# Peptides against a protein of PDB entry 6MBK: the designs that were tried, part 94

Target 1, 240 residues: chain A of PDB entry 6MBK
Amino acid sequence: GFEMVNFKEEGFGLRATRDIKAEELFLWVPRKLLMTVESAKNSVLGPLYSQDRILQAMGNIALAFHLLCERASPNSFWQPYIQTLPSEYDTPLYFEEDEVRYLQSTQAIHDVFSQYKNTARQYAYFYKVIQTHPHANKLPLKDSFTYEDYRWAVSSVMTRQNQIPTEDGSRVTLALIPLWDMCNHTNGLITTGYNLEDDRCECVALQDFRAGEQIYIFYGTRSNAEFVIHSGFFFDNNSH

## One batch from the design tools (peptide; made by RFdiffusion4, then SolubleMPNN)

Design b2_p10_5_s4 (from b2_p10_5 with S4E S10R)
Fold by OpenDDE base, seed 5:
Structure b2_p10_5_s4 (fold): chain B 240 residues (1-240), chain A 10 residues (1-10)
Amino acid sequence: as target 1 above (240 residues)
Amino acid sequence: MAREIPVLPR
């Protein structure tokens, strides 16, 4: 019912291959296909995860390292997904001097500086961990862990992480959702939910889409400032 | 991209 397409200006997105009606369940992603904190724990990162308090406490960082490990693994199940991710982002961690200067006139500058500081501190910490911790020896990134790697992974997670329920539904965890996160944003209502019974993310169509049209979803209510910080873009038709 | 995902009732 849809295909991956590289759209001009928007990058990768989903295009309908047939007519899709509003509220039609056109896309679902089972838990087993998600990159989650749990899949990170069950990966080559698992031993280190079990010994590092920060990885345990901060699921977003666990996902970042999960991405890095899987990216460095040629046989990773998630290679097709990872290859669709941008190599660089328009997020604050990639801002040039002029862009940072522009933000000085906004309240967002404080959040940007905080993000820079936190990311730098995290990198310094984990660089040492990777170099010295015994459970880091078998990580594919052992001999290649640069700030650029970490910046990329953190930015990837920042722009794509989602909260989903744990398998038993008792708690929430973080996930990257392949295929689904290729949908680009438009104004509207949330049309994605997690179905615990079938253990999958489910997305219904926001509106009618004709064959050949790009399929858009609504990411949620965020200010433009939040979009800049979180996703690296403004949305003029943002209802928030 | 990141977005809100409600938990659907069973």
Scores: peptide ipSAE 0.071, ipTM 0.743, DockQ to the pose 0.634; fails the geometry check
Fold by OpenDDE base, seed 3:
Structure b2_p10_5_s4 (fold): chain B 240 residues (1-240), chain A 10 residues (1-10)
Amino acid sequence: as target 1 above (240 residues)
Amino acid sequence: MAREIPVLPR
């Protein structure tokens, strides 16, 4: 009951192809379609993951490398999803010197500098790992791993990562959720959950949507500063 | 565009 459309000012989003009623389950995504820490462990990255403490400790970095490996794999199951991702982001890691200067008068500057420092250090560490670790030889990143690659992957994960339950429901893990993450933001309530019985992410409509209208979801309580840092935009009607 | 997606509630 929806289609992907490029909207003015908002970029890509989902448009209803029929009338959707409030609280109607209109979108679901099975676990098998998600990019997760578990799918990273089960990929070509698995052997390296099993031996690197940072990959094990930081699921977001594991997802970033998973994303890079799959992007470099022509036959990857997730190629259609990866092709929908931006090639660049408006997040702080992409800010030029002049843009950073605008933030110097705000408290956000400390978070920006922290991101720069951490990302650079992580890249330096993993560059060496990829060059020297035996299990890195089979990765498509072996001969092509630039800072720009890493910046893109980290930014992709930063702006799109979600917490979902593990299969047994005992813990939480991180996931990228294809198709669902195309929805743009509006004020409201969280309307997405995970159905463990059917092992799928489920989204119900926040409100009535008529055929031809854009479908919005609520991203949660965010400050404008958090939107800039994590999503790369301001929300004018942010009431939180 | 880049989006921050909410944590799924249980």
Scores: peptide ipSAE 0.045, ipTM 0.712, DockQ to the pose 0.187; fails the geometry check
Fold by OpenDDE base, seed 1:
Formats: sequence, structure tokens, C-alpha cells
Structure b2_p10_5_s4 (fold): chain B 240 residues (1-240), chain A 10 residues (1-10)
Amino acid sequence: as target 1 above (240 residues)
Amino acid sequence: MAREIPVLPR
């Protein structure tokens, strides 16, 4: 029903290979294909996770390290997904001086500075952890952990993390959702949910899509400032 | 982008 396509300005996206009707379930991703905090715990990162309070407390950081470990693992199940991720982002962590200066007139500047500060501190902390912690020795990133690596991973997670229910539905956890997160954004309504019975993320079509058209989804209600902070782009038709 | 993914009603 769809295929991955590289769209010039938008990057990778999904294109319909057949006509898709509005509200049709065209895309689903089982839990086993997701990168989650749980999969991080069950990976080579697990032993370190079990002993590091920050990894345990901050699921987004756990996902970032999970992403880095899997990227550094040639035989990772998620290599096909990871290779589709941008190598760089337009998020605040990548802002140039002029971009930061422009934001000085906005309320977003405080968030930008906070992100820089927090990310730098986190990197410094985890650099030491990776160098000194016994359970870090088996990590594929042991001998190669740069700020650029961390910035990329954090930005990847920041722009793509989603809340999903735990298997029993009692709690919420964080996940990266391969294939689904390739859908680019358009204005509309949320059309993605998690089906606990089938244990999968499900996406229904926001509108009719003809064969050959790019499939868009609505990422959620965000201000332009929030889009910049969280996704690195402005949406002109944003209602907020 | 981070997206809202509600639990589907059962």
C-alpha cells in the first residue's frame, strides 16, 4: 500500500502505491519492531541501564543510547531503520550563531539554552560513565563516543520519540516507531493510536490519498515555537 | 517528529 521515497525538500517519506481512503488502516507497526525503553533494557545496554540512575529516570536518554548502540552494531535488527534517519537535524542543538541570535527575540531562546546546557552536561556525565563503568566495556560505542554522536542521538529521539502503552496497558513508555515515523507532517487530526489487543501502533489515513501521492499525517497540536524546539521546522499553516 | 499516539478505545 505504500513505499519509502526520498522527496527532495522533505527528505524521506511514504508514498501510496494504491488509492487509500480516509480512515483506512494503511499502516501498523507491531511492538516487536519498535525501539523502546524495554528493548534498550533487553539489549547490550541493559546491564548499564540497570545500574545508572539517569538512564532509568530519563527514558529519552535511554532511547538515545539504545539508538547509538544499535547504530554501532552492524548486525542490529534496526540497521535498516537507522540508515533512514537524518545525519543532521535543524533542531536547536544544531543551530548556528545567527539562528540563535534570531531566537533571542523569542521566548524559545530559554529553551534553546537549556537544551544546550543539559545536553552538554549529559554528554560529559555519560562520557565518564562509558569510560569508567564496568558494564560499559561491552558497549559498541565504548571507544567512539563523541558529542556529535550524542547530539545526533538525542536529536533523533527528540524529534521521533512517542509515548506508547506498556504491554499491560498500565503505564506509558517511550518508543521510536520505524516506518511510521517516516510520514511527513500536514495539518489535520491525530490518526495514530496504539492497539493493545494486537499490540501494535496503528495509523489510519487522514484523508484520501491517490496512488503516487505522499502520505502525510498530523504530528499534533504545536506552536511554531514548539515545532522549532522539538522538530526543527516551522509550519506556516499552523493554527497556533 | 514526536507524535501523540493515544490508546485506541477498546
Scores: peptide ipSAE 0.057, ipTM 0.728, DockQ to the pose 0.714
Fold by OpenDDE base, seed 2:
Structure b2_p10_5_s4 (fold): chain B 240 residues (1-240), chain A 10 residues (1-10)
Amino acid sequence: as target 1 above (240 residues)
Amino acid sequence: MAREIPVLPR
């Protein structure tokens, strides 16, 4: 019912291959296909995760390292997904000097500086961990871990992380959701939910889409400032 | 990208 397409200005997105009706369940992603904190624990990162308190406390960082490890693994199940991710982002961590200067006149500058500082500190910490910790020896990034790698992974997770329930529904965890996260944003209502009975993320169509049209979803209510800081873009028709 | 995903009612 849909295909991945590289759109000129929006990058990769999903295009309908048939007519899709509003509220039709057109896309679902089982838990087993997700990149989660749990899959990170079960990967080559697992031993280090079990010994590092920051990885344990910060699921987003765990996902970032999971993403880096899988990217460096040619036989990774998620290679097709990873190859669809942008190589660079419009998030604050990628801002050029002129962009930062522009933001100096806004309240966002403090958040930008905080992100720079925090990310740099995290990199410095984990660089040392990777170089010295015994459980880092099997990581594919052991001999190649740059700040560029880290900021890419952190930015990827920042822009794509989602909260989903644990398998038993008792808690929440973090996940990257392949295929589904290819949908670009439009104004509307949330049409995605997690089905615990079938253990899958389910997305229904926000509106009617004709064959050949791009399929959009609504990411949620955010301010433009939040979009810049966390998603890296402005949305002109943002109702928030 | 990051989205809100509610848990569907059982």
Scores: peptide ipSAE 0.105, ipTM 0.774, DockQ to the pose 0.686; fails the geometry check

Design b2_p10_6_s1 (from b2_p10_6, 6 letters changed)
Fold by OpenDDE base, seed 4:
Structure b2_p10_6_s1 (fold): chain B 240 residues (1-240), chain A 10 residues (1-10)
Amino acid sequence: as target 1 above (240 residues)
Amino acid sequence: SSLVPVLHSL
């Protein structure tokens, strides 16, 4: 019903290969295909995760390290997904001095500064952990862990992390959702949910899409400031 | 089956 396409302005997205009707279930992603905190624990990162309190406490950082480990692993199951991710982002962590100066006139500046400080502190912490912790010796990033690597991974997770239920539905956890997260944003309603019975993410069409049209989803109600901080773009049609 | 909302984290 759809195909991956590299759109000139939006990057990778999904294009309909047939007519899709509004509310039609056109896309689903089983849990086994997701990058989750659980898959991080079950990866080469698992031994370090079990010993590091920050990885345990901050699922987003666990996902960032999971993403870095899998990126550095040529045989990773997620290589096809990782190769679709941007190499750089328009998020605040990539802002030039002039862009930061522009944000000084906005309420977002404090969040930007906090993000910079937190990311720098996390990098410094984990650089030391990777250099000194016994369980870090098995990580494919052991001898190559730069701020650029960390900035990229954190930005990837920040822009793409989702809350999903645990397998038993008792709690929420964090996940990157391959294929689904390639859908670019438009205004509308949330049309994605997690089906616990089938253990999969399910996405229904926001509107009718004709064959050859790009399939858009709504990421949620966000201000432009939140989009800049967390998604790295302004949405011109965002009335929130 | 009940659906739990899946949201992009911002």
Scores: peptide ipSAE 0.032, ipTM 0.695, DockQ to the pose 0.876; fails the geometry check
Fold by OpenDDE base, seed 1:
Structure b2_p10_6_s1 (fold): chain B 240 residues (1-240), chain A 10 residues (1-10)
Amino acid sequence: as target 1 above (240 residues)
Amino acid sequence: SSLVPVLHSL
């Protein structure tokens, strides 16, 4: 029992509609609802994916393009999810001149510049691909692919991508997890895993939540969240 | 979610 709420300072989050106990399975998201590399391959992006080595090698970029294609698709199943995503992010790609200037005194500056450079190069590469590749002709983003679009998609994926098992459990893949990723962050333990038997992400409550309280979870390293790949969770389980 | 990403994610 939870509902989506727009919290003034935190943006969208989940609020409990009933009392939820610690370790209670309160949220699950079936694979079919996830945006994955596989769903990207099965989308309008699939033909291009099958012929572009970068998309194949870099699942995060595949997800970024998947996100852009779905955003540009009025009939996308993920439109409700996409509409909940921030329009801007606190990523280095969005840093203003003053923030970058501040970082010049830190060790992070090289990484920031690297990200800027890499993202710009990726954009330039894919802009050309979208304009010239035969399998890009049907992409809904073909006539609307700006750097701002790409920056947004990359940042969306970077802040929200998760590692989940493939359907057969033989390897890992990347996923955006709608609804679940609306939970805002708090300190604690990872309480999300993937249930292979039921083929779903499962989240258990980090603590007791009363009706009307915001539900928080611990993301750990959010940009690359790794789940406990089993059907059972314990509060003290830090395996991920 | 308002989490800041890790720089290595690109």
Scores: peptide ipSAE 0.025, ipTM 0.685, DockQ to the pose 0.071
Fold by OpenDDE base, seed 2:
Structure b2_p10_6_s1 (fold): chain B 240 residues (1-240), chain A 10 residues (1-10)
Amino acid sequence: as target 1 above (240 residues)
Amino acid sequence: SSLVPVLHSL
């Protein structure tokens, strides 16, 4: 097993409670525990989703609003997960003026400004939607929807969204994966896939971990991962 | 958990 621990410098992570061997299936998360575009559609957000073209076209924004609605709901099933999320992120949307000034000497400044503008435009659009759309009246964020809320939700999704198969395996959809995404990052190989037969995310150990050690996983080259859909994990032991 | 910051277009 494993447990959630607040590590110094790294924040929350997972610690092994027993010895775990490389390639051992130590963690799985059933679909019913995931925050998905489908769970967003099945929530209080569903009626609005069904009528807003942006929510329908942009699954990441649908997840952001799902996250905000659940955060604003004291009885949400996902409250324990949401409380583990950072309150701030090291993403460009949180850069201070001095950090932005530093980036002015780099090509990244154009992407940062683009992200600022896009996020601000999205906020302005959805602020109006929430104020005027009939299906927004039941949203728990109806009377409290700030740019800071939106920035946080967008950043949470941007850093944690994953591609998983639909229930029938015919398409991909977006998901936040509670508990699994608590693993901190290390260099290595992707050791997480989706088991369609059992309808769950499955994670095998990247290396041997002893009892009391932090469990790390590899997220890939981006924070959003695409899961490998095949009958088994083929992992060559890499020394870390 | 601190995740790797990524520039992503929305």
Scores: peptide ipSAE 0.025, ipTM 0.690, DockQ to the pose 0.050
Fold by OpenDDE base, seed 3:
Structure b2_p10_6_s1 (fold): chain B 240 residues (1-240), chain A 10 residues (1-10)
Amino acid sequence: as target 1 above (240 residues)
Amino acid sequence: SSLVPVLHSL
């Protein structure tokens, strides 16, 4: 087994409560526990999703709105997960003026400005949608949709979204994976997969872990540029 | 059972 622990230098992570062997299936998360584009469609957001082309085209934005709606719902199934999420992020959307000025000397500045502009445009669009669309009247966000809310939700999805198969395995969809996404990173190999037969995410141990040790996973090889871009809301060429 | 790899977001 494992438990969630706040580690001094790494924040929240998972700690082994027993010895775990390399390649042992120690963690699995059924589809029903995931926050997905499909669960967004089946939520209070569903009626609006069915009518908004941007929500339909951009699964990450659908997840961001799903996260906001569930956060605003005291009885949400995902409240225990949402309460574990950071309130703020060290991502470009949270950079102060001095941090942005420092980045002006780097090639990343164009990507940061693009992300900021895109996020601001998306917020302005959806603010108008929430104020005017008939299906938005049932959203818990109707009277409390701020840029800070949107920035937080988008940053949460950006840093935690994963690709998983649809239920029939025919396509790829986006998901937040509660409990699993609490694992901190180490160098190694990808040890997480989706089991379509059992309809669950499965994680096997990268190495032997002793009782009391932190359990690490490998997030993959990503460049700093890929971090900024893939952690950025840069969906492709939809020049809106 | 075939596993489809799941990549953690950075």
Scores: peptide ipSAE 0.043, ipTM 0.730, DockQ to the pose 0.664; fails the geometry check

Design b2_p10_6_s2 (from b2_p10_6, 6 letters changed)
Fold by OpenDDE base, seed 2:
Structure b2_p10_6_s2 (fold): chain B 240 residues (1-240), chain A 10 residues (1-10)
Amino acid sequence: as target 1 above (240 residues)
Amino acid sequence: MELVPVLHSL
């Protein structure tokens, strides 16, 4: 077993409540608990999604809006999860003037500016959509959609989105994985896969953990954690 | 959760 703990410097994480052995299946998350593009389509966002080409084409933006809608919904099933998310991120969208000034001497400045411009453009587009589109009328964020909201949601998705199989395993879709993404990151091997038979994400322990120790996992490339569609678990060092 | 900054195109 494990429990959620607020660690002083690392924020929320998972702590073992018993000894966990390496390769032990200690954590699983059923599809019904995931925030997915499908759950976005089945939410209050669904009617707008069905009419907006950008939401349809960009699953990450669909997840960002899903996250915002659920955050603005006091009775959302995902409120406990959303409350564990950081209020700010160390992503370029949150860089202060001094950080940007430092980057001016680096090649990264062009990517940072591109991300700023793209995010601002998306916000401006969706602000207009939310104000004018008939299917936006039921969105809980209709009268309270700020750039700060959008920046937060985009950054949340950017840092936490994962690729999982569709229910039939024929395609991949995007998901936020509650509880699992509370594990802090460490270097190692990918120990998370998707079990299609049981329709759940499964995580096995990277190493032995004793009762009272923090449980760490390796996310791989954070912006795009890939699940093994064909073989269950990738134990290969996907140092991208 | 410790965040690793990632540049991702939107």
Scores: peptide ipSAE 0.021, ipTM 0.627, DockQ to the pose 0.049
Fold by OpenDDE base, seed 3:
Structure b2_p10_6_s2 (fold): chain B 240 residues (1-240), chain A 10 residues (1-10)
Amino acid sequence: as target 1 above (240 residues)
Amino acid sequence: MELVPVLHSL
């Protein structure tokens, strides 16, 4: 077992409520609890998704809009999860003028400007879509869709999106993984995979944890998007 | 919660 705790300097994390052994399956999250491109398609966003080429082509934007729609819905199943998300992020989209000026001497400035430009263009496009598209009238964000909303949603997805298999295992899709994404990072090996048979994300302990210790996971050197699929534990079944 | 800063190229 584990519990959510606010740790000093690290913010929210998971604490062990019992001794957990290395390689023990201590955390699993069924597909039905994930925010996915599929759950976006099955939500109030579904009719618009089915008619908008950008939402269809860019799963991260579909997740961003799904997150915004659910945040604006008081009865959303994901409200408890959404309330745990930061209100702001230390991402380039939140950089102040002085931070941007500091980066002007670096190659990173081009990426920052590109991200700002792309995000602004996406916002302008979807603002028009939300104002004019018939299926947008049912969205809870219809009369409340600001750049700040979009920036927050895009940043939330950018920092938390993971690749998981589709239900049939034939393709890769994007997901936010509630509860699991509260684990703080440490150096080690990726210990999170997707179990297609049980249709759930599974996390095994990186090391022994004692009752009362914080549980850490390794995010890897990869983007959050790459974690779950690339972490498919090749359990070398040493069949000897 | 440590935010993994991933510069996702949008």
Scores: peptide ipSAE 0.020, ipTM 0.638, DockQ to the pose 0.052; fails the geometry check
Fold by OpenDDE base, seed 1:
Structure b2_p10_6_s2 (fold): chain B 240 residues (1-240), chain A 10 residues (1-10)
Amino acid sequence: as target 1 above (240 residues)
Amino acid sequence: MELVPVLHSL
Protein backbone atom coordinates (compact mmCIF):
# COMPACT_ATOMS: atom_id res chain seq x y z
CA GLY B 1 0.00 0.00 0.00
CA PHE B 2 2.82 2.49 0.76
CA GLU B 3 6.58 2.87 1.07
CA MET B 4 8.94 5.25 2.85
CA VAL B 5 10.66 7.66 0.47
CA ASN B 6 13.03 10.56 0.90
CA PHE B 7 11.33 13.46 -0.86
CA LYS B 8 13.33 16.51 -1.85
CA GLU B 9 12.69 19.51 0.40
CA GLU B 10 10.18 17.59 2.54
CA GLY B 11 12.50 14.84 3.76
CA PHE B 12 11.15 11.39 4.50
CA GLY B 13 7.50 10.71 3.71
CA LEU B 14 5.16 7.94 2.62
CA ARG B 15 4.40 7.20 -1.03
CA ALA B 16 1.44 5.18 -2.24
CA THR B 17 2.36 1.96 -4.05
CA ARG B 18 -1.22 1.54 -5.28
CA ASP B 19 -4.27 3.71 -5.66
CA ILE B 20 -5.74 4.59 -2.27
CA LYS B 21 -9.27 5.95 -2.02
CA ALA B 22 -10.48 8.63 0.34
CA GLU B 23 -11.51 7.20 3.73
CA GLU B 24 -9.71 3.91 3.03
CA LEU B 25 -7.88 2.42 6.00
CA PHE B 26 -4.40 2.27 4.52
CA LEU B 27 -2.22 2.37 7.66
CA TRP B 28 -2.44 0.91 11.15
CA VAL B 29 0.10 0.68 13.97
CA PRO B 30 -0.43 -1.75 16.87
CA ARG B 31 0.23 -0.51 20.43
CA LYS B 32 3.24 -2.83 20.72
CA LEU B 33 5.05 -0.77 18.07
CA LEU B 34 4.40 2.59 19.78
CA MET B 35 6.82 4.41 22.02
CA THR B 36 4.60 5.33 24.97
CA VAL B 37 4.89 6.49 28.55
CA GLU B 38 4.01 2.91 29.47
CA SER B 39 6.82 1.46 27.35
CA ALA B 40 9.16 3.99 29.00
CA LYS B 41 8.03 2.73 32.42
CA ASN B 42 8.65 -0.85 31.30
CA SER B 43 12.13 -0.06 29.92
CA VAL B 44 15.52 0.50 31.54
CA LEU B 45 14.14 3.95 32.46
CA GLY B 46 11.44 2.37 34.66
CA PRO B 47 13.32 2.37 37.97
CA LEU B 48 14.26 6.05 37.60
CA TYR B 49 10.75 6.93 36.42
CA SER B 50 9.30 5.40 39.57
CA GLN B 51 11.47 7.70 41.71
CA ASP B 52 11.48 10.98 39.75
CA ARG B 53 8.48 13.28 40.14
CA ILE B 54 9.18 15.25 36.96
CA LEU B 55 9.26 12.13 34.78
CA GLN B 56 6.01 11.02 36.40
CA ALA B 57 4.33 14.40 35.96
CA MET B 58 5.55 15.18 32.44
CA GLY B 59 4.92 12.38 29.97
CA ASN B 60 6.66 14.30 27.18
CA ILE B 61 9.92 14.30 29.18
CA ALA B 62 9.47 10.61 29.92
CA LEU B 63 9.15 10.02 26.16
CA ALA B 64 12.24 12.15 25.49
CA PHE B 65 14.31 10.06 27.89
CA HIS B 66 12.81 6.87 26.51
CA LEU B 67 13.85 8.00 23.04
CA LEU B 68 17.40 8.77 24.23
CA CYS B 69 17.75 5.45 26.03
CA GLU B 70 16.55 3.51 22.99
CA ARG B 71 18.80 5.54 20.66
CA ALA B 72 21.77 4.64 22.86
CA SER B 73 20.80 0.95 22.78
CA PRO B 74 22.15 -0.81 19.66
CA ASN B 75 19.66 -3.67 20.00
CA SER B 76 16.62 -1.45 20.57
CA PHE B 77 13.49 -2.55 18.75
CA TRP B 78 12.95 1.09 17.76
CA GLN B 79 16.35 1.62 16.10
CA PRO B 80 14.85 1.50 12.58
CA TYR B 81 12.35 4.19 13.59
CA ILE B 82 14.88 6.33 15.44
CA GLN B 83 17.20 6.33 12.42
CA THR B 84 14.42 7.92 10.34
CA LEU B 85 14.08 10.89 12.69
CA PRO B 86 15.68 14.20 11.73
CA SER B 87 19.05 14.93 13.31
CA GLU B 88 18.04 18.59 13.71
CA TYR B 89 14.77 20.52 13.73
CA ASP B 90 13.52 23.94 12.66
CA THR B 91 11.86 24.37 16.06
CA PRO B 92 12.60 27.28 18.45
CA LEU B 93 15.21 25.28 20.36
CA TYR B 94 17.34 25.41 17.21
CA PHE B 95 16.65 29.04 16.26
CA GLU B 96 19.51 31.34 15.46
CA GLU B 97 19.62 34.89 16.76
CA ASP B 98 18.17 36.36 13.55
CA GLU B 99 15.23 33.95 13.64
CA VAL B 100 14.51 34.91 17.24
CA ARG B 101 14.67 38.59 16.29
CA TYR B 102 12.15 38.00 13.53
CA LEU B 103 9.79 36.37 16.01
CA GLN B 104 9.96 39.38 18.33
CA SER B 105 7.24 40.92 16.17
CA THR B 106 4.96 37.93 16.83
CA GLN B 107 3.04 36.65 19.82
CA ALA B 108 5.13 33.47 19.68
CA ILE B 109 8.22 35.14 21.17
CA HIS B 110 7.13 34.52 24.75
CA ASP B 111 6.67 30.82 24.09
CA VAL B 112 10.04 30.61 22.30
CA PHE B 113 11.85 32.09 25.27
CA SER B 114 9.89 29.90 27.66
CA GLN B 115 10.77 26.76 25.72
CA TYR B 116 14.44 27.63 25.68
CA LYS B 117 14.54 28.48 29.37
CA ASN B 118 12.52 25.46 30.43
CA THR B 119 14.57 23.06 28.31
CA ALA B 120 17.82 24.42 29.70
CA ARG B 121 16.53 24.06 33.26
CA GLN B 122 15.28 20.55 32.61
CA TYR B 123 18.64 19.57 31.15
CA ALA B 124 20.51 20.92 34.15
CA TYR B 125 18.17 19.07 36.50
CA PHE B 126 18.38 15.75 34.69
CA TYR B 127 22.13 16.00 34.16
CA LYS B 128 22.47 16.01 37.94
CA VAL B 129 19.91 13.21 38.30
CA ILE B 130 21.73 11.02 35.78
CA GLN B 131 25.05 11.61 37.52
CA THR B 132 23.84 11.03 41.08
CA HIS B 133 20.69 8.91 41.18
CA PRO B 134 21.24 5.19 41.89
CA HIS B 135 18.64 4.13 39.33
CA ALA B 136 20.39 6.13 36.60
CA ASN B 137 23.38 3.74 36.67
CA LYS B 138 21.66 1.37 34.25
CA LEU B 139 20.86 4.05 31.68
CA PRO B 140 22.92 3.74 28.49
CA LEU B 141 23.15 7.55 28.30
CA LYS B 142 24.82 7.95 31.72
CA ASP B 143 28.25 8.76 30.30
CA SER B 144 26.92 10.65 27.26
CA PHE B 145 24.13 13.09 28.06
CA THR B 146 24.67 16.45 26.38
CA TYR B 147 22.37 19.41 25.92
CA GLU B 148 22.32 18.59 22.21
CA ASP B 149 21.06 15.10 23.02
CA TYR B 150 18.32 16.49 25.24
CA ARG B 151 17.37 19.25 22.80
CA TRP B 152 17.05 16.68 20.03
CA ALA B 153 14.92 14.32 22.09
CA VAL B 154 12.64 17.08 23.40
CA SER B 155 12.24 18.45 19.87
CA SER B 156 11.51 14.98 18.49
CA VAL B 157 8.80 14.47 21.08
CA MET B 158 7.44 18.00 20.71
CA THR B 159 6.93 17.56 16.97
CA ARG B 160 5.68 13.97 17.06
CA GLN B 161 3.92 13.21 20.35
CA ASN B 162 0.29 12.15 20.24
CA GLN B 163 -2.47 11.54 22.74
CA ILE B 164 -3.78 7.98 22.63
CA PRO B 165 -6.09 6.08 24.96
CA THR B 166 -4.86 3.68 27.60
CA GLU B 167 -5.62 0.00 26.98
CA ASP B 168 -8.89 0.24 28.92
CA GLY B 169 -9.84 3.53 27.24
CA SER B 170 -10.36 5.23 30.61
CA ARG B 171 -7.47 7.68 30.28
CA VAL B 172 -5.16 9.23 27.72
CA THR B 173 -1.40 8.78 27.47
CA LEU B 174 1.34 10.07 25.19
CA ALA B 175 2.86 8.16 22.29
CA LEU B 176 5.20 8.40 19.36
CA ILE B 177 3.67 6.53 16.44
CA PRO B 178 6.35 5.00 14.17
CA LEU B 179 5.70 4.82 10.43
CA TRP B 180 2.52 6.90 10.72
CA ASP B 181 4.41 10.02 11.77
CA MET B 182 6.38 9.83 8.53
CA CYS B 183 3.37 11.28 6.70
CA ASN B 184 3.93 14.92 5.80
CA HIS B 185 1.33 17.62 6.40
CA THR B 186 -1.48 18.98 4.26
CA ASN B 187 -4.62 20.94 4.98
CA GLY B 188 -7.72 18.93 5.86
CA LEU B 189 -9.25 17.01 8.74
CA ILE B 190 -7.80 14.62 11.27
CA THR B 191 -8.11 11.13 9.78
CA THR B 192 -6.30 9.15 12.47
CA GLY B 193 -7.88 7.42 15.43
CA TYR B 194 -7.23 4.66 17.91
CA ASN B 195 -9.12 1.38 17.66
CA LEU B 196 -9.38 -0.02 21.18
CA GLU B 197 -10.87 -3.33 20.02
CA ASP B 198 -7.83 -4.11 17.88
CA ASP B 199 -5.48 -2.04 20.11
CA ARG B 200 -4.00 -0.04 17.24
CA CYS B 201 -3.75 3.40 15.68
CA GLU B 202 -5.68 3.61 12.43
CA CYS B 203 -5.28 6.13 9.62
CA VAL B 204 -7.74 6.59 6.78
CA ALA B 205 -6.86 8.48 3.62
CA LEU B 206 -7.74 12.18 3.62
CA GLN B 207 -8.29 12.08 -0.13
CA ASP B 208 -7.68 9.87 -3.14
CA PHE B 209 -4.00 9.12 -3.72
CA ARG B 210 -2.72 7.54 -6.89
CA ALA B 211 0.10 5.05 -7.07
CA GLY B 212 3.35 7.00 -6.83
CA GLU B 213 1.84 10.01 -5.02
CA GLN B 214 2.96 11.17 -1.60
CA ILE B 215 0.47 10.48 1.17
CA TYR B 216 -0.29 13.49 3.35
CA ILE B 217 -2.18 13.83 6.61
CA PHE B 218 -3.50 16.77 8.58
CA TYR B 219 -1.59 17.43 11.81
CA GLY B 220 -4.54 19.16 13.47
CA THR B 221 -6.17 22.53 13.97
CA ARG B 222 -3.16 24.70 14.70
CA SER B 223 -2.23 28.29 13.99
CA ASN B 224 0.92 29.05 12.03
CA ALA B 225 2.47 30.24 15.28
CA GLU B 226 1.66 26.91 16.91
CA PHE B 227 3.08 25.07 13.91
CA VAL B 228 6.33 27.03 14.27
CA ILE B 229 6.52 26.36 17.99
CA HIS B 230 5.57 22.70 17.86
CA SER B 231 6.34 21.55 14.31
CA GLY B 232 8.88 24.08 13.04
CA PHE B 233 7.05 25.25 9.89
CA PHE B 234 4.49 27.66 8.51
CA PHE B 235 1.53 26.55 6.43
CA ASP B 236 0.38 29.46 4.26
CA ASN B 237 -3.06 27.99 3.57
CA ASN B 238 -3.76 27.25 7.21
CA SER B 239 -7.30 28.36 8.06
CA HIS B 240 -6.41 28.95 11.69
CA MET A 1 -15.47 0.06 15.27
CA GLU A 2 -15.34 3.28 17.20
CA LEU A 3 -12.21 5.31 16.60
CA VAL A 4 -10.86 7.52 19.35
CA PRO A 5 -9.15 10.52 17.75
CA VAL A 6 -5.37 10.56 17.85
CA LEU A 7 -4.13 14.09 18.34
CA HIS A 8 -0.75 15.69 18.37
CA SER A 9 -0.22 17.31 21.72
CA LEU A 10 0.66 21.02 21.61
Scores: peptide ipSAE 0.028, ipTM 0.677, DockQ to the pose 0.939
Fold by OpenDDE base, seed 5:
Structure b2_p10_6_s2 (fold): chain B 240 residues (1-240), chain A 10 residues (1-10)
Amino acid sequence: as target 1 above (240 residues)
Amino acid sequence: MELVPVLHSL
């Protein structure tokens, strides 16, 4: 009922190939297709994960490393997804001097500085881990782990990470949701959830879409500052 | 089917 399209100015998105009605379940993604903390643990990263306290404590960092390992793996199941990700982001970690100067007049400046500091510290820590830890020796990123790699992975996760339930529904975990996260943003209500019975992420249409129209979803209630920090864009019609 | 909300982490 939809196809991937490269839209001008918006980048990749989903276009309806047929008429889709409001509240119609048009998209679902089974757990096995998600990049999760659990899939990270079950990947080549697993041995290092089991020995590193920060990877264990910070699921977003685990996802970032999972993303880097899979990107560096030619036969990764997620290669088609990874290839759809931007090579660079409009997020604060990529801001030039003039963009940072603009933010000095906003409340976001402190969060930007925090991101810079945290990302730099994390990179320094993990650079040492990758160089010295025995379980890092077989990682495909062993000899190629730059700040640019880490910045990209962190930014990818920051802009795309979601909370989903664990398989038993007892807790929440973090996930990147391929295919679904290609939907561009519009104002509205959350129309995505997780179906535990079928063990899949499900998205229903926010509105009617005709064949040939771009399918939009609502990413959630955020301030414009939060959207800049976490998603790299402003949304003037944000209902937050 | 019960749907558990999926949200972007902040």
Scores: peptide ipSAE 0.024, ipTM 0.665, DockQ to the pose 0.946

